# Ledger of designs, part 27: peptides against a protein of PDB entry 4M9S

Target 1, 135 residues: chain A of PDB entry 4M9S
Amino acid sequence: SRGLVGVECITPYSYKSLAMALQRCVEVLSDEDRSALAFAVVMPPGVDIPVKLWSCVIPVDICSNEEEQLDDEVADRLKRLSKRGALLSGKRMPVLTFKIDHIIHMFLKHVVDAQTIANGISILEQRLLEIGNNN

## One batch from the design tools (peptide; aimed at target 1 Q23 A38 H110)

Design b1_p21_2_s3 (made by RFdiffusion4, then SolubleMPNN; from b1_p21_2, 7 letters changed)
Fold by OpenDDE base, seed 5:
Structure b1_p21_2_s3 (fold): chain B 135 residues (1-135), chain A 21 residues (1-21)
Amino acid sequence: as target 1 above (135 residues)
Amino acid sequence: VEEALERTRELLRRAVERALA
């Protein structure tokens, strides 16, 4: 299971206008979507990432044994985040991808727990290697 | 964090290319 408890975010930039606005956006998210957003920090900003690769790090409370179902659930979460404006940008064609903006990424690096980030990176690397070995 | 992220960038780049092919 890849289920993770929601992450609380604390930022030293809480009084900066941009950070405050982003914090408000984060606060209204569900726990699941907020967790997904937190793990988006492990992705390089400005890069269109296929859903398959997002699924390597986005936590799901109930993990399906079917890979396609997992991707669908991840896609739904990312779609919801993209509807919150600048949090993520989705692209449907030619392949469904999502990217995180530099500003959002910078925000997340400061508000997401360091251990969470480290774990996410480790998991991503491991799963990328597995994908590479299976191809 | 930044250093660790940098180490995974090449793996991710290759994975992205494969996934988009």
Scores: peptide ipSAE 0.411, ipTM 0.889, DockQ to the pose 0.033
OpenDDE base, seeds 1, 2, 3, 4: peptide ipSAE 0.410, 0.269, 0.402, 0.410; ipTM 0.888, 0.802, 0.884, 0.889

Design b1_p21_2_s4 (made by RFdiffusion4, then SolubleMPNN; from b1_p21_2 with T1V K7R V8T K13R E21A)
Fold by OpenDDE base, seed 1:
Structure b1_p21_2_s4 (fold): chain B 135 residues (1-135), chain A 21 residues (1-21)
Amino acid sequence: as target 1 above (135 residues)
Amino acid sequence: VEEALERTRELLREAVEKALA
C-alpha cells in the first residue's frame, strides 16, 4: 500500500519574515494539500521528481482513494501547490514532474514535526526499494 | 534529518532515472 495518514504542517515561526510570508499561503490550503506540502520536505530541493515518486510520500487516504487513482490524486494536489507562488514548480514535459524550492524546503525543515519528517523519509526509502525490486 | 535526507538521494536518483527513461 502506498497510502498513508497525513500530518499537517506546524509553523512555529522560528524565523519571522519567511514564515510570515509563507504562512498566508499555507493557511488557505485545504487540509489535504497542507499535508501534502508538509511531506514535500522529504524530497531533495531543486530536483525534478516524477509524480510516481511523489506518490510514495504524499499522504492519501486509501479508504477514499483507489490505488489506481493514487498518482492522479497526488498530481492534482501538487498542481494546486504549484499555483501557490513558489511552493512547488511543475514541468509537464517530457514527464510530469514537480520540484521543491530550496527556500521552501528550508522552511518546511523548521515547521514540520521532526518525527513526521523521519517517518516520511523511512516510508520513502521503503517504497523506493520496492519500486526498484519490481522493475 | 540531514543524514537521512542524504541517504535517500541515491535511491531517489536511481528511481528518477528509471521513471524518466
Scores: peptide ipSAE 0.378, ipTM 0.886, DockQ to the pose 0.033
OpenDDE base, seeds 2, 3, 4, 5: peptide ipSAE 0.375, 0.376, 0.376, 0.376; ipTM 0.885, 0.884, 0.885, 0.886

Design b1_p21_3 (made by RFdiffusion4)
Pose (drawn by RFdiffusion4):
Structure b1_p21_3 (pose): chain A 126 residues (1-60, 70-135), chain P 21 residues (1-21)
Amino acid sequence: SRGLVGVECITPYSYKSLAMALQRCVEVLSDEDRSALAFAVVMPPGVDIPVKLWSCVIPVLDDEVADRLKRLSKRGALLSGKRMPVLTFKIDHIIHMFLKHVVDAQTIANGISILEQRLLEIGNNN
Amino acid sequence: AKEAAEKFLEALKEFVEEAEE
């Protein structure tokens, strides 16, 4: 209910809070990977979820979502790969409340909608 | 996508500035 700023203190760390650190990991990022990361906010954290359940909210055969999610985990270790049972990724929690009070307030609602939308279109496949 | 990236960077800078204060 306030993000990482709820716990920021003087610590042996050079950063007042972990968000100030993560700031850079996002700044060095490929412009698009900045995009895919900026959107993975609207995902469930600590939950393993498939490439297609991702192809819905991440921008551009759609494995390209996976490629971005791979660079994203290799570069700052921001996401998480889990090879089988099915090629799936996962967003941890700190790497989430970073994005919550950091991603543009609108883009949160837009991801919520673009998803409930593309979810419903997989509902129309049947 | 480029616009969302720019907005993200702005929001990130504003957030960091608030955290420094």

Design b1_p21_3_s1 (made by RFdiffusion4, then SolubleMPNN; from b1_p21_3, 13 letters changed)
Fold by OpenDDE base, seed 3:
Structure b1_p21_3_s1 (fold): chain B 135 residues (1-135), chain A 21 residues (1-21)
Amino acid sequence: as target 1 above (135 residues)
Amino acid sequence: SAEVAKALRESLARYVKEVEE
């Protein structure tokens, strides 16, 4: 299996320009969408992640006890993020998944608060253990 | 915790691949 070779920016100017553009995109997001994007840093880049797993780390302010409703809300947020350029890439079939690009992931690692990253890791770890134990 | 995070992400990636197959 041949992996896709990503294009690396070779000029500092292009790199800074991209970072600035991404920062602007983040700034115009709603608080909830920005929060969702922040926790995307926990996911491995370049991997199609099912919504169910996203829902393990994406915070939702108000949700019902219905798991499907939680997934739907998370999906809506991720869909909005996917419409913001290269922030996320969505795939509907065979299962609804979202993928964070490597460049975006690198960006998030530098701009997301360290405590937020730590919290996301902790939450994901806990939820994965729970899922694993229930299977 | 960077090492732990990396391991977790790698594990997640493997899991996702398995589910998609």
Scores: peptide ipSAE 0.114, ipTM 0.684, DockQ to the pose 0.030
OpenDDE base, seeds 1, 2, 4, 5: peptide ipSAE 0.105, 0.086, 0.020, 0.110; ipTM 0.672, 0.651, 0.543, 0.690

Design b1_p21_3_s2 (made by RFdiffusion4, then SolubleMPNN; from b1_p21_3, 10 letters changed)
Fold by OpenDDE base, seed 3:
Structure b1_p21_3_s2 (fold): chain B 135 residues (1-135), chain A 21 residues (1-21)
Amino acid sequence: as target 1 above (135 residues)
Amino acid sequence: SKEVAKKLLESMKKYVEELEA
């Protein structure tokens, strides 16, 4: 069977409209949800990422020392984001995962503060190395 | 989870390399 390849032409107007819509969506988020979305920029787009790994970079101000509660709080935030437009795509089986779209990721790269991106990358790299060494 | 973390790290490294090129 032959695969069909679709070609898409994105006009400057279409891009502007999408950017405006996303900006409006971001502006109505709570501070905590907006922060969670900002740190999503450090994740590679198009990858189904388990909540456990999201919890490595999503900031939580006050939570229990139990990892379970941390994951639950992160999951709740990501679920809310997934229900607001197409910010994230959630998958419940076999493991609860979330994925950031390439378009959303590209948007975030332009609007998220450079220092936030740098910090998030550093934190994620450190946490991933720790997970790799401890398991 | 370990395998996923490893793949994520590798993907991220490639991403950083692309940004620095």
Scores: peptide ipSAE 0.122, ipTM 0.722, DockQ to the pose 0.038
OpenDDE base, seeds 1, 2, 4, 5: peptide ipSAE 0.115, 0.091, 0.119, 0.109; ipTM 0.721, 0.716, 0.723, 0.718

Design b1_p21_3_s3 (made by RFdiffusion4, then SolubleMPNN; from b1_p21_3, 10 letters changed)
Fold by OpenDDE base, seed 2:
Structure b1_p21_3_s3 (fold): chain B 135 residues (1-135), chain A 21 residues (1-21)
Amino acid sequence: as target 1 above (135 residues)
Amino acid sequence: SKEVAEKLLESMKKYMEEIES
């Protein structure tokens, strides 16, 4: 199942045009990129998060289990999302990070499946704990 | 990434608390 379906959604935004623009951006994404966007809701907004941590929640089912390949695939997806309007903002220096803005985060909270959010939070929490314990 | 992970974890705990309230 996909975390973000292509069904038109109702948003709490005051400006209908913004909601419509975001909806259009979501609809033109590939299934993989749309899934990545869905899991972006798990991240706290306004925080520059390194790709390594994004890889904790963004599902990658094609690439190998090698960390480098995983991070590269995740980075590519996040980069594509950053090119679609204001979905994400990327920063290359000093390290490659991506950030979800508050307005997009609020949008996602209302359009992403509740189960996806719950699962993502659980997975992220677990994996962050593992990273903290192993590094 | 340990320090960043820890900070993010703290933020996530706060976030989870907010969405569950």
Scores: peptide ipSAE 0.062, ipTM 0.677, DockQ to the pose 0.033
OpenDDE base, seeds 1, 3, 4, 5: peptide ipSAE 0.061, 0.058, 0.060, 0.060; ipTM 0.674, 0.663, 0.672, 0.673

Design b1_p21_3_s4 (made by RFdiffusion4, then SolubleMPNN; from b1_p21_3, 14 letters changed)
Fold by OpenDDE base, seed 3:
Structure b1_p21_3_s4 (fold): chain B 135 residues (1-135), chain A 21 residues (1-21)
Amino acid sequence: as target 1 above (135 residues)
Amino acid sequence: SAEVARRLRESLAEYVKKVLE
C-alpha cells in the first residue's frame, strides 16, 4: 500500500472525511489486530521499525516463551494491518520492518485511549531497558 | 542490522520523551 505522507488537509471537511474512512477501517479489524494498531501510537511515524521492537509494545499471549514465536505472531498481525488500506507499510529487505504513516499516527493520537498510550510508553521503556542490558 | 536496531532504540526513547510525554 502507498503511504499517505505528503497529503495535506486543505479544509476541515477533508480532515473529517479522512477520519471517517480510517474509523471504518478500524471497525472491521479483529480485536487482536485493533489492539495492535492502538499500541502503534507509541512508535515514531515514518520510521522503518524492526519486528523485534514492535514486539516490545504489541500485546501477545503465546503458549511458549520462545522469542521467535512472539516475533512471528507480531509479524502476522502487522502484516494484516499493512493489507488494510495504508495503516502500515511493510518492508522485507534487508530485514522485516513496518512503518506507521504520519497521517495514521496523527489519527491514533486522537482516538486511542490516554491510559493505553501511557501503558504503552511504560512497557516500551521497560523493554528497551531490558534489551539494553542483554547487549 | 544490529547497529540499525541500536540507533532505532535510541531514537525511539528520545521520541517518547519528546512527543508522547
Scores: peptide ipSAE 0.098, ipTM 0.707, DockQ to the pose 0.032
OpenDDE base, seeds 1, 2, 4, 5: peptide ipSAE 0.085, 0.087, 0.070, 0.074; ipTM 0.690, 0.691, 0.679, 0.686

Design b1_p21_4_s1 (made by RFdiffusion4, then SolubleMPNN; its pose is not in this set)
Fold by OpenDDE base, seed 5:
Structure b1_p21_4_s1 (fold): chain B 135 residues (1-135), chain A 21 residues (1-21)
Amino acid sequence: as target 1 above (135 residues)
Amino acid sequence: DEEIRRVAEALRRRLAELRAR
């Protein structure tokens, strides 16, 4: 199933300038985009990751069961994140990929709930196995 | 898709590292 419940995160570093700036960026996100950002923590930083693989962990509360539409919705969320304080970096050529930077990843590791991270990793692991079996 | 498979395999290999942090 693709339907994952939205996730919230809390920062313990409210007094650090970088953390404050990132917190401000997170605060203005929609709940859906904030949830997408939270699950981005399960991706390794500095790696250009195809949208299809992002779709393995980005939660979708309301969407069609059509795979292409799911990928499009995920891409839209990731695009919005890339435009909000460069939370992600998008690359369109040769294929559409997104990358989380080390600084953002470090921030997320400290503010996203540990159980959420663990669950996201488990979900990703399972989906990657399925992709490996089907491709 | 070969590229997706390649990246997927790379991600899978890095999951243990992420869990250890």
Scores: peptide ipSAE 0.442, ipTM 0.885, DockQ to the pose 0.033
OpenDDE base, seeds 1, 2, 3, 4: peptide ipSAE 0.438, 0.435, 0.439, 0.439; ipTM 0.880, 0.882, 0.882, 0.882

Design b1_p21_4_s2 (made by RFdiffusion4, then SolubleMPNN; its pose is not in this set)
Fold by OpenDDE base, seed 4:
Structure b1_p21_4_s2 (fold): chain B 135 residues (1-135), chain A 21 residues (1-21)
Amino acid sequence: as target 1 above (135 residues)
Amino acid sequence: DEEIKAVAEALRKQLEALRAR
């Protein structure tokens, strides 16, 4: 399966101290990493999600259809996000997974535009159907 | 992969819930 290509996101939001801190973390991200974070909003918070499933919604600018390469690129982005405070939490065992926290997810719901959220949901749904049919 | 299938199913259910709102 192919990931999304060429999606950008801007996340302007500031309210309480925590939201301000998160906004600062988002602002220092690259455009690609910020876009990846934006699409994390469609994932359920508090769930350890395998990289393969993240790759269904994370935008990637690679031309290859090789799933392994897609997963590697997605994993690298998610790893970078996990190093930016509490944006994501990664686990290596038993499989490489990443989790978005409830607080971060709530923040994203406020700062990610409705169209991006809608697109992410639609794409994820489509990719999940494909996974279901291929297994 | 059975684990991926299980998580994928959970995600589908959550997406359905999000759309129902």
Scores: peptide ipSAE 0.390, ipTM 0.879, DockQ to the pose 0.032
OpenDDE base, seeds 1, 2, 3, 5: peptide ipSAE 0.380, 0.382, 0.388, 0.383; ipTM 0.875, 0.875, 0.876, 0.876

Design b1_p21_4_s3 (made by RFdiffusion4, then SolubleMPNN; its pose is not in this set)
Fold by OpenDDE base, seed 5:
Structure b1_p21_4_s3 (fold): chain B 135 residues (1-135), chain A 21 residues (1-21)
Amino acid sequence: as target 1 above (135 residues)
Amino acid sequence: SEEIKKVAEALLKSLKELRER
């Protein structure tokens, strides 16, 4: 397993219609999918991000020594999130990518725990640097 | 992958901005 355990989100904007709607969407997610969504906050909004890079920060409970298996699991989670309204947008061509909308990203910035955000940034940065060094 | 590297570099930049929010 890798990444962080699932996160519960609280927002001071609970009475805003958009926040309420999004909160409802979050509440019906599995713990794993909700955790994945939380870590989406570290991604820049509006950018198509390859699954490989999502896998650098999305927590997975299964230990996989094969990067392909890890990417597949991450892709499955992101696909589920993309089916939950506008949480994520998937694109299959030319390569499988996912992006977070600005509105969703803004929501996450307010509801995801600051420590979770900090940890996500740290983890992603480290892994991105490794990719840069290895390629 | 060159494409992955390119996106990774862009993400690194965005992360710095996020930390400074």
Scores: peptide ipSAE 0.582, ipTM 0.929, DockQ to the pose 0.033
OpenDDE base, seeds 1, 2, 3, 4: peptide ipSAE 0.579, 0.581, 0.581, 0.580; ipTM 0.929, 0.928, 0.929, 0.929

Design b1_p21_4_s4 (made by RFdiffusion4, then SolubleMPNN; its pose is not in this set)
Fold by OpenDDE base, seed 4:
Structure b1_p21_4_s4 (fold): chain B 135 residues (1-135), chain A 21 residues (1-21)
Amino acid sequence: as target 1 above (135 residues)
Amino acid sequence: KEAIEEVAAALRKGLAALRER
């Protein structure tokens, strides 16, 4: 299987109305979708990221090792997140991409535990290196 | 592949920035 073991995000952040709304949105997520959102913190905000690159960091533990199936599962998770407020913005054309907003990214930086962030960075760095070597 | 690599390069830069915080 590709991806990371599922991890939890910490949700103590409730300073303003927006933060409270985001907190509520996160709390109603499934564990899998919450984990996916947590690892979205390693992505730069405001960038349209192809699903293939999201699959480098989004934890997937259920689907087969077929790359296309992994990408589909990741896409489904990201689609669910995009349907919950401003968590992610999906774009279908020219390529299926998802983007994290600056506000959401800033929120995640405060509520995702430091170890999860560090792990996500390390894993993404490794996966990106592999992609670079295969090009 | 080229389009993916371009975005991947941006991600690497983003990770570097994230580590500096």
Scores: peptide ipSAE 0.485, ipTM 0.897, DockQ to the pose 0.033
OpenDDE base, seeds 1, 2, 3, 5: peptide ipSAE 0.482, 0.483, 0.481, 0.482; ipTM 0.896, 0.896, 0.896, 0.897

Design b1_p21_5 (made by RFdiffusion4)
Pose (drawn by RFdiffusion4):
Structure b1_p21_5 (pose): chain A 126 residues (1-60, 70-135), chain P 21 residues (1-21)
Amino acid sequence: SRGLVGVECITPYSYKSLAMALQRCVEVLSDEDRSALAFAVVMPPGVDIPVKLWSCVIPVLDDEVADRLKRLSKRGALLSGKRMPVLTFKIDHIIHMFLKHVVDAQTIANGISILEQRLLEIGNNN
Amino acid sequence: STEEVAEKLLESLKKFAEEAE
């Protein structure tokens, strides 16, 4: 209910809070990977979820979502790959409350909608 | 559209860093 700023303190670390650190990991990022990351906010964290359940909210055969989610986990270890049962990714929690009070307030609602939308279109496949 | 989102994220990061300081 306040993000990583709820716990920022003088620590042996050079950063007042972990968010100031993560700031850079996002700054060095490919402009688009900045995009895919900026959206993975609206995902469930600590939950393993498929490439297609991701192809819904991440921008651009749609494995390209996976490629981005791979660079994203290789570069700052921001995401998480889990090869089988099915090619799936996962957003950890700290790497989430970073994005919550950091990603543009609108883009949160837009991800929520673009998803409930593309979810419903998989509902129309049947 | 993707570029706009990337720019908004960078602005939000700067604002957030300033507020956290």

Design b1_p21_5_s1 (made by RFdiffusion4, then SolubleMPNN; from b1_p21_5, 11 letters changed)
Fold by OpenDDE base, seed 5:
Structure b1_p21_5_s1 (fold): chain B 135 residues (1-135), chain A 21 residues (1-21)
Amino acid sequence: as target 1 above (135 residues)
Amino acid sequence: DTKAVAEALLRSLARYRAEME
């Protein structure tokens, strides 16, 4: 199933030193990657999460809704984010997973719109329940 | 594997939602 569509991160954060560095990293992202980063706030920090589950919340606008293509596109976005400082940490084995750091998560929790977070949680929860019922 | 992580996420999301409300 498709992730969230067209929602972007909001970035007014005043905790200066680390926040400023993170803000610069966010500003140079493409709109699509920045949107993906915004929804990463829905995930619990420090947990290795399979790409399939990331695909439940990461928005994909231009790609097909086919599951295989969706996962590939999501993986590419997450990989790009992992190359931007410490935004995400990826593992290839035993399965491709990504996790968000506690510091990054805390940053996003303050700069992403609260309603966006709430909506993301609801959507992810629904999709996870569907996965649980179908598998 | 994925199912186990999904179940753990559901619990985490419930806590997260409670914190946001």
Scores: peptide ipSAE 0.593, ipTM 0.931, DockQ to the pose 0.034
OpenDDE base, seeds 1, 2, 3, 4: peptide ipSAE 0.590, 0.589, 0.589, 0.592; ipTM 0.930, 0.930, 0.930, 0.931

Design b1_p21_5_s2 (made by RFdiffusion4, then SolubleMPNN; from b1_p21_5, 14 letters changed)
Fold by OpenDDE base, seed 3:
Structure b1_p21_5_s2 (fold): chain B 135 residues (1-135), chain A 21 residues (1-21)
Amino acid sequence: as target 1 above (135 residues)
Amino acid sequence: ASAAVAAALRASLAAYREALE
């Protein structure tokens, strides 16, 4: 019986190198996109989140009271983030969703200010209650 | 559905907050 030689995929990339690469990606973002990325830390990793729920935590300064414009602006920011490496993963069908990877989420937990995280969680909690009461 | 995801998020927020502390 020939023993199955387990192919140990030794990835030569150290965690430190990945963190450095991610930091470089963050540094080149616009202020708005960087802010959006920061608030992505409040979402659970590995879960496909609809844009409607992302809109609960992503800060957007829109003059119009139209909800559709809010979702579109948030979607645009998330799309830009998804195009920059593995920051976010987007799905277009059947509903537009975005997902944060575990590695990215772990990175954000260490670099995003604790107060920002706390505020984001509180905002999301409040908005979710509002959605639940209106449904 | 957004409602189902919202409910799941709400349920997990408390645990997540504790994990960050």
Scores: peptide ipSAE 0.364, ipTM 0.861, DockQ to the pose 0.036
OpenDDE base, seeds 1, 2, 4, 5: peptide ipSAE 0.354, 0.358, 0.360, 0.363; ipTM 0.859, 0.857, 0.862, 0.863

Design b1_p21_5_s3 (made by RFdiffusion4, then SolubleMPNN; from b1_p21_5, 12 letters changed)
Fold by OpenDDE base, seed 1:
Structure b1_p21_5_s3 (fold): chain B 135 residues (1-135), chain A 21 residues (1-21)
Amino acid sequence: as target 1 above (135 residues)
Amino acid sequence: SSAAVAAALRESLARYREELL
């Protein structure tokens, strides 16, 4: 893929330098934003994902079960991540979406705990099924 | 649309999971 071609061109030194920069960026995040970033690994890289689908995997502790409120809270977290070291790329039009690029995804794939990844995938599968059944 | 993207993700998720785990 287009993104993987770029990754393949990264030297070991370049990767190490990037990893160090990303690690520093992650270390200064709040616990909530760091958790959101961890679960971003379950999304396919290079795809513009609507906030509604991000809300399927981003953990949010809210009192209300209103879907609109959930989406707003998730959007706020994703916006912060997009502004902090460009960890995500946001697009407002035509629909508010966020995507993770291949480089960031590759970093996360190696630093996020395997159990977190497994849980996130399971949750995503379940939520996608529910969306399909409700439409 | 979210529904269209959701359907596409569901279809490819199994293969994607093998990459991550």
Scores: peptide ipSAE 0.385, ipTM 0.888, DockQ to the pose 0.037
OpenDDE base, seeds 2, 3, 4, 5: peptide ipSAE 0.381, 0.366, 0.333, 0.379; ipTM 0.887, 0.882, 0.864, 0.887

Design b1_p21_5_s4 (made by RFdiffusion4, then SolubleMPNN; from b1_p21_5, 9 letters changed)
Fold by OpenDDE base, seed 4:
Formats: C-alpha cells, sequence, structure tokens
Structure b1_p21_5_s4 (fold): chain B 135 residues (1-135), chain A 21 residues (1-21)
C-alpha cells in the first residue's frame, strides 16, 4: 500500500511573521492536503523531486491501487499546495517535479511531530529501495 | 531521472535520520 493514513500537521501559534503566514496557509488546507504537507518534511529541501517519488510518502487513502491514479492524486495535492503561497514550487518541464523550500522545510521540522517524521522517513526509504531493486 | 533522484534521496534520508533522529 502507498502512503500513511491519519497523520496531521501540528501548527502552533507564533508571533513571528513568517510562522504566522504559514500557519494561515496551513489552516485553510483540507485535511488531506495538510497531511500531504506534513509528510513533505521528509524530503530534502531545494531538490526537484518527481511526483512518482512524492507518491512514495504522501498519504493516499481513497485513490485506486493503480499506480497512475495514485500519482495523479498526489500530483493534484502537490499542485494545490504549490498554489498556497510558497509551500511548494512546481516545475512542469522536462518532467513534473515539486520542491520544498528550506524555509518551509524548517517550519515543518518544528510543527510536525517527531514520530510522523520518523515514520515518513522509514516508509519512504523502504519504497525507494523497492523501486531500486525492481529497476 | 527518477532512479537518479531516488538514489540521492536514499542518501539524504540516511543522513537526515542520523542527524535529526
Amino acid sequence: as target 1 above (135 residues)
Amino acid sequence: MTKEVAEKLLKSLKEYREKEL
């Protein structure tokens, strides 16, 4: 199965302008998009990452088991996040990729619980190893 | 590209786990 279910991002109130702005962005997200954002913390910042690899860690709970549909659902979530301020940066060419900025990543490291991060890293690592072994 | 990025991610994840967790 792909993704993790039932994980949410913690967004404590902050007086810092950046944190406040990011908090507002997070608050208006759907539960699904907020969960996707939470798991973006496991990705290295500043790297253009293909949607296929994002799909290894982004929680998908309702989508079909077909790989193409999973990637499409993940892409839609990431696209929505990219439209919410600077949460993610999308690049369409040569392939569709998304990147998390260092500032956003730093924010997420403070607001996402350690267990969620640990689980996300573990799951992503396992799935990446599987991809590597199958190619 | 996917395979190359995957390999880079694996390295990054190992470093991340060792450094942050």
Scores: peptide ipSAE 0.518, ipTM 0.910, DockQ to the pose 0.034
OpenDDE base, seeds 1, 2, 3, 5: peptide ipSAE 0.515, 0.514, 0.514, 0.514; ipTM 0.909, 0.909, 0.908, 0.909

Design b1_p21_6 (made by RFdiffusion4)
Pose (drawn by RFdiffusion4):
Structure b1_p21_6 (pose): chain A 126 residues (1-60, 70-135), chain P 21 residues (1-21)
Amino acid sequence: SRGLVGVECITPYSYKSLAMALQRCVEVLSDEDRSALAFAVVMPPGVDIPVKLWSCVIPVLDDEVADRLKRLSKRGALLSGKRMPVLTFKIDHIIHMFLKHVVDAQTIANGISILEQRLLEIGNNN
Amino acid sequence: LAEITEKAIEGLEEKLKELEE
C-alpha cells in the first residue's frame, strides 16, 4: 500500500531503497524490454504462468514474448524461467512492487483491460 | 498498441527520474 518506500531506511547498502537500485536495471534495458517489463506488472506474482498467457499483455508464431522474457531474466534477473512442464515464466514479488508504484498509472489499467480482452478472445476460440 | 507502448515507456522514465531525485 505504499511500495518499497514503506520500508526504505539507512542500511549498509548504498541505496536508500531497493527501488533506487532497480531503477538502473530498467534504465540499461533495451527500449522494448523496457516495454515488456513495464507491462508484466499486471501479472500474477509468485505464480507460474505460460508463454501464451504472456503473449497477451507483452508488446510487439509468438515465442518472441519468450525471447523478451528470457533477456529480461538474464539482464538484471528480473523474471524467471522454468523449462517444463510447459515453457512458463514467473514474476517474483519485489520485482513486482517495484513496478506497481513505478509503472505509469494508466498503463496499469491498460494492461488489465488488454488482458481481460485477449483472455475473452481465447474464450471465443471455443 | 504502439501509442500505449510509447506512453508506458515515457511514464516509466518519468517515474525513474522521480526515484533519482

Design b1_p21_6_s1 (made by RFdiffusion4, then SolubleMPNN; from b1_p21_6, 13 letters changed)
Fold by OpenDDE base, seed 4:
Structure b1_p21_6_s1 (fold): chain B 135 residues (1-135), chain A 21 residues (1-21)
Amino acid sequence: as target 1 above (135 residues)
Amino acid sequence: MEELVKRANEGLRRSLEELRA
């Protein structure tokens, strides 16, 4: 399954210290990593999510990566995000997973475009159904 | 992996419902 074509995330300026710090983190991201972060909003906060499921919503350019490399590319993006503060928390054992914290998730809900959220939800539901039917 | 996926799917279902509400 392929992710969405890259979508840019727009974040407003905030006077709150936490929001400002997060905004700075977002601003220094590449377009690809920022897009990945945006779609993390559809994931449940506080849950260790396997890379396979992240790959359902994290946008990867169809022309940039083969299907067999999708999970690896997604994992690399998530790893980069996890190195920037508390954006994501990675866990390698027993299975490679990533988790979005509640604070970050709440931030994303307010700054990610509504259409992006809607699209992410739609594609995730579709991909989950496909995965379920293939098992 | 199967158990993690199952748990994640349940969490995702709940979160999607909350996001749509």
Scores: peptide ipSAE 0.304, ipTM 0.862, DockQ to the pose 0.034
OpenDDE base, seeds 1, 2, 3, 5: peptide ipSAE 0.166, 0.303, 0.300, 0.303; ipTM 0.724, 0.863, 0.862, 0.863; seed 2 fails the geometry check

